# Designs tried in a protein design run: peptides against a protein of PDB entry 8OXM. Part 231

Target 1, 371 residues: chain A of PDB entry 8OXM
Amino acid sequence: FKAEFRLAGGVNLPKIIDCVGSDGKERRQLVKGRDDLRQDAVMQQVFQMCNTLLQRNTETRKRKLTICTYKVVPLSQRSGVLEWCTGTVPIGEFLVNNEDGAHKRYRPNDFSAFQCQKKMMEVQKKSFEEKYEVFMDVCQNFQPVFRYFCMEKFLDPAIWFEKRLAYTRSVATSSIVGYILGLGDRHVQNILINEQSAELVHIDLGVAFEQGKILPTPETVPFRLTRDIVDGMGITGVEGVFRRCCEKTMEVMRNSQETLLTIVEVLLYDPLFDWTMNPLKALYLQQRPEDETELHPTLNADDQECKRNLSDIDQSFNKVAERVLMRLQEKLKGVEEGTVLSVGGQVNLLIQQAIDPKNLSRLFPGWKAWV

## One batch from the design tools (peptide; made by RFdiffusion4, then SolubleMPNN)

Design b2_p22_6_s2 (from b2_p22_6, 15 letters changed)
Fold by OpenDDE base, seed 5:
Structure b2_p22_6_s2 (fold): chain B 371 residues (1-371), chain A 22 residues (1-22)
Amino acid sequence: as target 1 above (371 residues)
Amino acid sequence: SEVLKERAKKIYENMLEELLKE
């Protein structure tokens, strides 16, 4: 272990530790708290199952549709190490780093990332109409640049095209699998890109089963399909490869409904897997700058059990678990807003919801919907 | 702080309301 650690972006700044293995190879390790690692470990097992389903289908196998997974190693009762994928970078570090982010390099006359964040924070408590107007102004003066990731990393045109295709397939697979599992908190620091494969790695999987909808600022999109995410796909955007890969992934998920329901049911009732949203977690995920100064000391304080009466906890938990299973069954049947949709109809609705500037403008400013 | 407790209470009340919406 090196004595130096780098803080990754976020409030529980995971410590990136460089480890020298017994083989003499340096490996980056991400150190997180125990409970976050349990949630991540469980979701990695679900992703491995989804990958197994995708490999059984000829059309998804031919397209190499997979969700990237990582290893979770528990170190202690209070800490663990994620095997950090060597050669990954947070999309937020590439796009909106304060020193040399791609927006500053390629669009020096646009608004700074700080100006965009400030404008959206000023309207955070305002009407949806005011949020929409300011979001449109921010978007007009902050143009997407994520196309330059593949152009910087892959100088050969044939390799560049192959990697852009791998990226588009990775976005499609992770978007549909993430939607089925109700994965939230998809901010730009929780999505990594592999600098060699151009595939996405989703981290911090603690907001699942649509628990992002019960946050103080509810999540209004099924997955991250923001302007930079789309710009990385190239000139066709969401049309062609992305849409077809979403449809083929959704077909496999819908045809595997019994297997998915059975496994999610076991996980929802696992007493070791705390997937429920709690008020302290909600405060932590949606901190205001006003609160950062007061919360930093208390996050090290013992889990003061919010002593709900044990009887009221169990009944409320069972009702929430049943509702999660019912909503998962609806998604796997193609039931959206009380209507049964085809795979193409369902995927189209999800894409439209994810790119709608009205939905994007309503998100918490920390999610950075303009990126 | 009392401000954090009151905010946690409002978050809890909102979470309950969203969970109880049919």
Scores: peptide ipSAE 0.019, ipTM 0.526, DockQ to the pose 0.049; fails the geometry check
Fold by OpenDDE base, seed 2:
Structure b2_p22_6_s2 (fold): chain B 371 residues (1-371), chain A 22 residues (1-22)
Amino acid sequence: as target 1 above (371 residues)
Amino acid sequence: SEVLKERAKKIYENMLEELLKE
């Protein structure tokens, strides 16, 4: 390890440590000091499995459909080394950085990211109708700009087209696999973009198996398919390449039902894999500016002694695990809202749910559904 | 505890490899 460290951006200020590998290559490593990296490590293994399934299928292999993975080495319950994805940036940093964000650069007369967030926070406790109206006003005055990412990074038109295609495929693959696994908390800081490949890297995998639906503000979308995410696909939007890549990914997932169920069952009953939503985690994910002052999670090490009576927790845990498995089986059968859908029908429903302004307006303001 | 975590990780990696061979 080098003696020098850099601070990464973000609330938890993770330390970037430069290390020399056994191969003599310098690698940047992110040391998260407070997050349980075990969940990220497990979900990276599940993504590697999904990638193996996608590589076995000729149609998904030809399309190079993969989820970008990173190496996670959990060192303790609270510390781990992430292989920092060198040459990645959070999509939120590119889009809505206060000084030099793409929205400010390309749309200087639109609302600021702060104004948008403020307006949505003001209506957070209001009706769904009031949230929808304010969300539509915000969206009208905050137009998408993510198309400029590929245009800034890739000056050659042929490279630009290839990278836009890689981006669209990455969004499709991660959206469908993320939906199958019930991935939540897909805010703009938890999605990185690779500046060389234009592929997405999903980080902070601590909300899985639809546990985002039990948050104080429930998640109402199957994945992030917001206006900027769509704008990055270019003029075709969700139609054509994105839809076809979603359908082919969903086809592989549905045809791998038994394998996926067996793997997820093992994970759900792994006592080392804490996938369950707890109140402290829920408060941390949906902190209000008013709540930032008190909840330093002094997760002291010693509160292992919430030996909640193992028996009553075990029954409640088992019932939650069974419901997760049943819902996963439904998804893999194409059962949506009690109806069996074709792959195309299921993918269409998921796209419509993800782009619906009514669903987007109901999300927690910190998710930034207008971006 | 750490030895149990590493053993559980190895069991999990092996189970994933077996499930990926079928």
Scores: peptide ipSAE 0.008, ipTM 0.398, DockQ to the pose 0.022
Fold by OpenDDE base, seed 1:
Structure b2_p22_6_s2 (fold): chain B 371 residues (1-371), chain A 22 residues (1-22)
Amino acid sequence: as target 1 above (371 residues)
Amino acid sequence: SEVLKERAKKIYENMLEELLKE
């Protein structure tokens, strides 16, 4: 092991450790220290299943619709080695994290990412109207730049065009499957882009089954489709390739309803798979800079077995699991807000919800909905 | 119970294997 570690992007600040193997090969390994990598491992298996369903369908196979998966090797209940996706960068790192971030390079006169975050944090406890006004001011003074990712990496025009299409297909597939699985909005550090394929890799899958809707600041979007995510698709934005790939992915998911329900049911009742939101996890995911100073690492979660009556915990868990299954069944039937929609109608509603500045302005400011 | 854990895991692993064999 090299003594030097780098922090990867991510809410959970996973450590990249450069390991020299006994074979003399350097292997970059992502080490998560506090999170249950079992959740990420289970979600990768669900993504592999979704990929199998997408490969069986001729239309999705022809479009090469896949979710990029990574190998998770759990080492313990609280530690594991992710086989680091070599040649990936967090979208947030490329866009905003460093002085060399694309926003700073291409839009030097715009607001800094810090100024945007500060403005949105100042209105966090204010009305939805005030949040919307400040979000629109931030958006006007922080213009999208993610189009430049493919332009920097792919100098040949034919390769550039192909990679932009690969990116757009990857966003579409991950957005629809992410909606079905209830992954919600994704922090820009938890979305990696492959510098060779332009495909996305989603990491840190600790929020699933719409548990983002029960956070202190509830999620208001079905998936991350922020302005930079859209800008990476080029001049067509969400229209054309993205929309068609979403529709074809949704068709496969809806036609695989029984399979998806049965597998998710088994996962929800797997007592090794803790998908439920707990207060500590909620606090960690939506931690304010002000709250970081008080969380001394000395919360030893002593296993105070809160001997809450086993009966009430089991009943509450079962009710939440049943509700998740019911909502999954609704999604797979195209039931939105009590109305049955066609695939095109459902995909259109989801896209409109995801790009609506009113919904984006209501998100937790720490997740940077203006990026 | 641990027995239900192991059974759910086996059911899931088997379902994944069946889905991957087709």
Scores: peptide ipSAE 0.008, ipTM 0.395, DockQ to the pose 0.022
Fold by OpenDDE base, seed 4:
Structure b2_p22_6_s2 (fold): chain B 371 residues (1-371), chain A 22 residues (1-22)
Amino acid sequence: as target 1 above (371 residues)
Amino acid sequence: SEVLKERAKKIYENMLEELLKE
């Protein structure tokens, strides 16, 4: 497979197409052009399997712990139809997009999302200490507002409380499943929230198996648990419902070790599933505004067949796959930094890592770790 | 190899079917 990711840097605006299903129902379909929806399709199948495991366990079933899935129909190697989750909005759109973003509405005197991004971009090449200081200044002047999502959508206090719990459970399940699968931090536009269920839908699953750690700016968090994500849980934050739901999800994942390892092994060696990070994909995922100007001319340069020697690709691939499997096995055993942790200990470590301002300050500024 | 692809896919499909039948 020539992984000719011609990342034409044009965000091909996803076309919404209304399709009548064979059941006579109109469904909005999002046609993403140039996105490899095959990775999303595979990850949706893995999520369905995780949901099956979670549904079999009485404790996770009682808590309704599920990772939300969507139908992906790949139309080509570079296009597909997403069953558009009708009544979902990107959390980034609600929080920081347009003049009507929740941060601007509820915190008009805070820094703009642009000011925050600019400040963090200015320190992107600086020390971790300087990144941390600027991140703390940004955080002080950009206070979380995601609590207002449920308050705006659910006016009845009892419904509001139930939906806040549904949100918290969804974050917990997706965080732990996402950690096990190595999805890492998720861009705010790649997390949708359902306006009716308050559940999260993760889209654009192009980073899996900790491939975010090999990005030019490596990920430093096990999952997205930023201040707004936490604020949506309400006053208890990560304590209580979130922590317990993480623990119960992790317990099911660890107890399903053999099944998860076998499935991930099959996927890692599925050569239709291009999970491996490539330089072009890395550039796209961490594209800086400065890099937009340079990528436009170089992608029009000649089809020089980089004849990658097939032999060197296979050995490097196998070593990466083995390392991913080993790390997955460690996670499922509760091995963190060479120490075997209990489910509660592992979940606690992951939560602490995910909320640590030092880890958050080191993330790629384009992913908006202050949101 | 394409044969390993098809085998991996078939193993995955079978495992998914088994997991969905229980």
Scores: peptide ipSAE 0.008, ipTM 0.373, DockQ to the pose 0.022; fails the geometry check

Design b2_p22_6_s4 (from b2_p22_6, 19 letters changed)
Fold by OpenDDE base, seed 5:
Structure b2_p22_6_s4 (fold): chain B 371 residues (1-371), chain A 22 residues (1-22)
Amino acid sequence: as target 1 above (371 residues)
Amino acid sequence: SEAQKRRAELIYKNMLEELLKN
């Protein structure tokens, strides 16, 4: 290990360390403290299984539909080592960095990222109607710029076109698999983009199995398909390549129902895999600036077991696990809102839900639904 | 703090209510 470390961005200030392997190769590693990396490790195994299913199908293999994975070594409930995704940047750092974000560079007369966040925070406790009106005002004065990512990184027109297709395919694959697994907390810092491949890397996989719906501000979208995410696809947006890749991914997931249910069942009942949402985790994920001053000292408080009777905890856990399995089975059958949909019908509904300004306006302001 | 306990209890109650509605 080298004695030098760099700080990565984020609340927990993870340390980037360089190590030399026994093979003489340098490898970058991220040491994350105070986070349970077991959830990330388990979800990476599920993504590897999904990639195996996608590679077996001719139509998804031909399209190179894959989810980017990284190595996770959990050391404890509060520490672990991640393979640092070298040559990746958070989409939020590219788009809305305070110093030199793409919105500031390409749209200097639009609202600042800070102005947008402030406006949405002011209405956080207001009606859905007031949230919608302010969200529409923010969106009108904050126009998408993510098309410029591929234009800055890929100067050759043929390479640029290929990388834009790779991006669109990566968004489609991760969106559908993320929906099936109920992956939440898809804010702009939890999605990295590879600067060489234009593929997405999803990190911080701690909100899964629709546990985002039980947050203090419930998640109202199946995946992140915001205006900048769509702008990166180019002029066709969600039509053509994205829609077809979603449909082909959904076909493979639905045809693999038994395998997916069996694996998720084993994971839900694994005593080492704490996928359930708890009040402290919910407070941490949706921390208000008003709350930052009070919560910083108590993240060091011992897990005071809310000593509920062990019997009531086990019965509540089993009921939640059964419900998660039932909802997963419904998704894999194409059951949405009590109606059985075709693959095309289900994918269309999910796209409409993900792009609906009414759903986007209801999200927690920290999710940055206007980006 | 007692304020943090009350907030955690309120969050827990809301989580239970949403778990029961769906």
Scores: peptide ipSAE 0.013, ipTM 0.394, DockQ to the pose 0.051; fails the geometry check
Fold by OpenDDE base, seed 1:
Structure b2_p22_6_s4 (fold): chain B 371 residues (1-371), chain A 22 residues (1-22)
Amino acid sequence: as target 1 above (371 residues)
Amino acid sequence: SEAQKRRAELIYKNMLEELLKN
């Protein structure tokens, strides 16, 4: 281990540690010191399973549909080592970095990312109509620029086109699998893009099984398909390659219903896998800048073993697990809002929900739905 | 215990590998 570490940023202050292996190779590792990396590790295993299902199907294999996975080594309940995704950058860092973000570079006369966030935070407690109006004003004055990622990284037109297709396929696969697993909306810092492959890597998988819907500000989108995410696909946007890759991914997931249900059932009932939303995690995920000042570090979470009346908690846990399994079964049957949809109908509904400005305007402003 | 965690992770990995062999 090198004696020096870098902070990767973010609220958890993950430490990037450079390790020299016994092979003399430098390996960057991300050390999270407060997060339960078990959820990330479990979700990476589920992604590997989904990748195996996608590789078995001829149509998804030909399209090279895969979710990028990373190695997670949980060291304790609160610490682990992530294999640092070498050659990746957070899409949020590329788009909305304060110094050299693509929005500032390409759209210097637009609102700053800070101005957009401020405007949306001012209406956070307002009506849905007021949120929608302010979101539309923000969107008008903050135009998407993510097309420039591939244009900056891939100067050869043939390579540029290939990488834009790789990006579009990666977004499609991760969106549909993320929907099936209930990952919901993803903060722009928790989506990495590979600078060589243009594929996405999803990190920090602490919200799964639609637990984002029970947050104080519930999520209203099935996955992140914001204007910049769409802009990275180029002129066709969500039409053509993206839609077809979503449909083919959804077809494989629906045809693998029994396998997916069995695996998720085992996970949900694993006493070592705490996937449930807790109040502290909810507060952390939707913390307002105003709420940071009052959280004195003096919450000694004394291990008050709240004698959780084991009986009532086991019953409540089982009911939540059953509800998650029922909803997963519905998704895999194409049941949306009590109606059975075809794969194309279901994928269309999900795309429309994900791009709807009314749904995006209702998201937690900290997740930056205008980016 | 850490040994129980490793055992559960191993059981889960093995179950996944078995479910993926069928």
Scores: peptide ipSAE 0.005, ipTM 0.365, DockQ to the pose 0.021
Fold by OpenDDE base, seed 2:
Structure b2_p22_6_s4 (fold): chain B 371 residues (1-371), chain A 22 residues (1-22)
Amino acid sequence: as target 1 above (371 residues)
Amino acid sequence: SEAQKRRAELIYKNMLEELLKN
């Protein structure tokens, strides 16, 4: 390890430490303190398995459909080493940084990111109708700018076009794989973009198996397909490359049903893999800015010894695990709302659900559905 | 089923061993 460290941004102020590997390569490591990296490690393994399935299929291999993975080495329940994704930036930092965000640079007369957040927070406890009206006003006065990411980073038109395709394929693959696994908490800080490849890296995988639906403000979208995410695809938006890549990814996932079910069944019953939502985690994920001052997440792992009667927990856990497996089986059969859909029908429904402003307006304001 | 659990534990163990080898 080098003697110097850098602070990464964020609530937990992770330390970026440069280390020299046994191979003589310098690697930046993110030392996260107090985060349980076991869930991230397990989900990275599932993503690698999904990548193996995608590489075996000729149609997905030709399209280079992969979900980006990073190395996670859990050292303890409270410490781990993440391979820092060098050359990645959070999409939120690019889009809505207070100092020099792309929205402020390209749309200086639009609402500020702070004004948008404030407006949506004011209606957080209001009706769905009031949330929808304010969300539409915010969206009208906060126009997408993510197209400029590839334009700023890739000056050569041929490279720009290839990188925009790589981005679109990455969004498609991660969206479908994320939907199958029930990946939640896809806010703009949990999605990184690689500045060289234009591929997405999903981080903080602590909301999986649709546990985002049991949050105090339930998640209403299958994946992040907000206006900026779509704008990064360019003029075609969700049509053409994105849709076709979603369909081909979904086809591979559905054809791999037995393998996926078998692996997820192990993970759900692994006593070392805490995938269940707990009240403290739910409060942390949906904290109000007013509450940020008091909840230092002293997630003292010792307070997880809330002696819930082991028997009642185990029965409730088993019932939740069975429901997760049943819902995963439905998704892999194309069963949506009690109807069996074709791959194209299922992908179409998921796209419509993800872009529906009614669904987006119902999300927790911290998810920033207008971005 | 117990057979699915064992097969799945074996797949997970093999995945972990492949991940630890790379």
Scores: peptide ipSAE 0.000, ipTM 0.347, DockQ to the pose 0.022
Fold by OpenDDE base, seed 4:
Structure b2_p22_6_s4 (fold): chain B 371 residues (1-371), chain A 22 residues (1-22)
Amino acid sequence: as target 1 above (371 residues)
Amino acid sequence: SEAQKRRAELIYKNMLEELLKN
């Protein structure tokens, strides 16, 4: 390891360290403190399995449909080493960085990211109708710019076109795999884009199995398909390549039902894999800027003494696990809202749910559904 | 149940071993 480190920013102040491998190659690593990387490690393994299924199928293999993975080495319950995705940037950093974000550069007369967040926070406790109205005002005055990512990085038109297709395929694969695994919406800082491949890397996989639906502000979308995510696909948006790649990914997932159910069953009953949402995790994920000051001291380790009666925990846990498995089975059968859908029908419903401004307006403002 | 945990661990181990072989 080099003696020098950089801070990656964020609440947990992860350290970027450079190490030389036994092969003599320098590799950048992210050391996260105070984060449980076990969930990330488990989800990376599930993604590798999904990738294996996608590579076995001729139609998904021809389309190069993969979910990007990274190496995770948990060091403790609250620390680990991530393979730093060298040559990646958070989409949120590219889009809404305060100094030089793409929205500010390309749309200087639009609302600032801060103004958008403020407006949506002011209505957070209001009706769905008021949230929708303010969300539409925000969206009107904060137009998508993510198309410029590929245009800035890939100056050759043929390369640009190929990379835009790679991006679109990556969004499609990660959206459908993410839906099956119940990852839901993803914070804009938890989606990295590779500056060379234009593929997405999903990090911080702390919400899985639809546990986002039990947050204080419940998740209302099956995956992140916000206006900027769509804008990165170019003029066709969700139509054509994205839809077809979603359908082909969903087809492989549905045809792999037994395998996926078996995997998820194993994970849900793994005593080392705490996938369940807890109140502290929920508070952490949906912290208001106002709440940042109070929560720093109370994450003391000592509240372990809730003698949760083992029997009541096991029964509640088993019921939640059974519900997750049932819902996964429904997804893999194409059962949506009690109706069996075709792959195309299911994918269409999911796309419509993900892009619906009514659903987006109901999301936690901290996750910036207008980006 | 403890039997489900052991079965889960065994399936997971076997799947990990199969993933590591490819």
Scores: peptide ipSAE 0.000, ipTM 0.341, DockQ to the pose 0.022

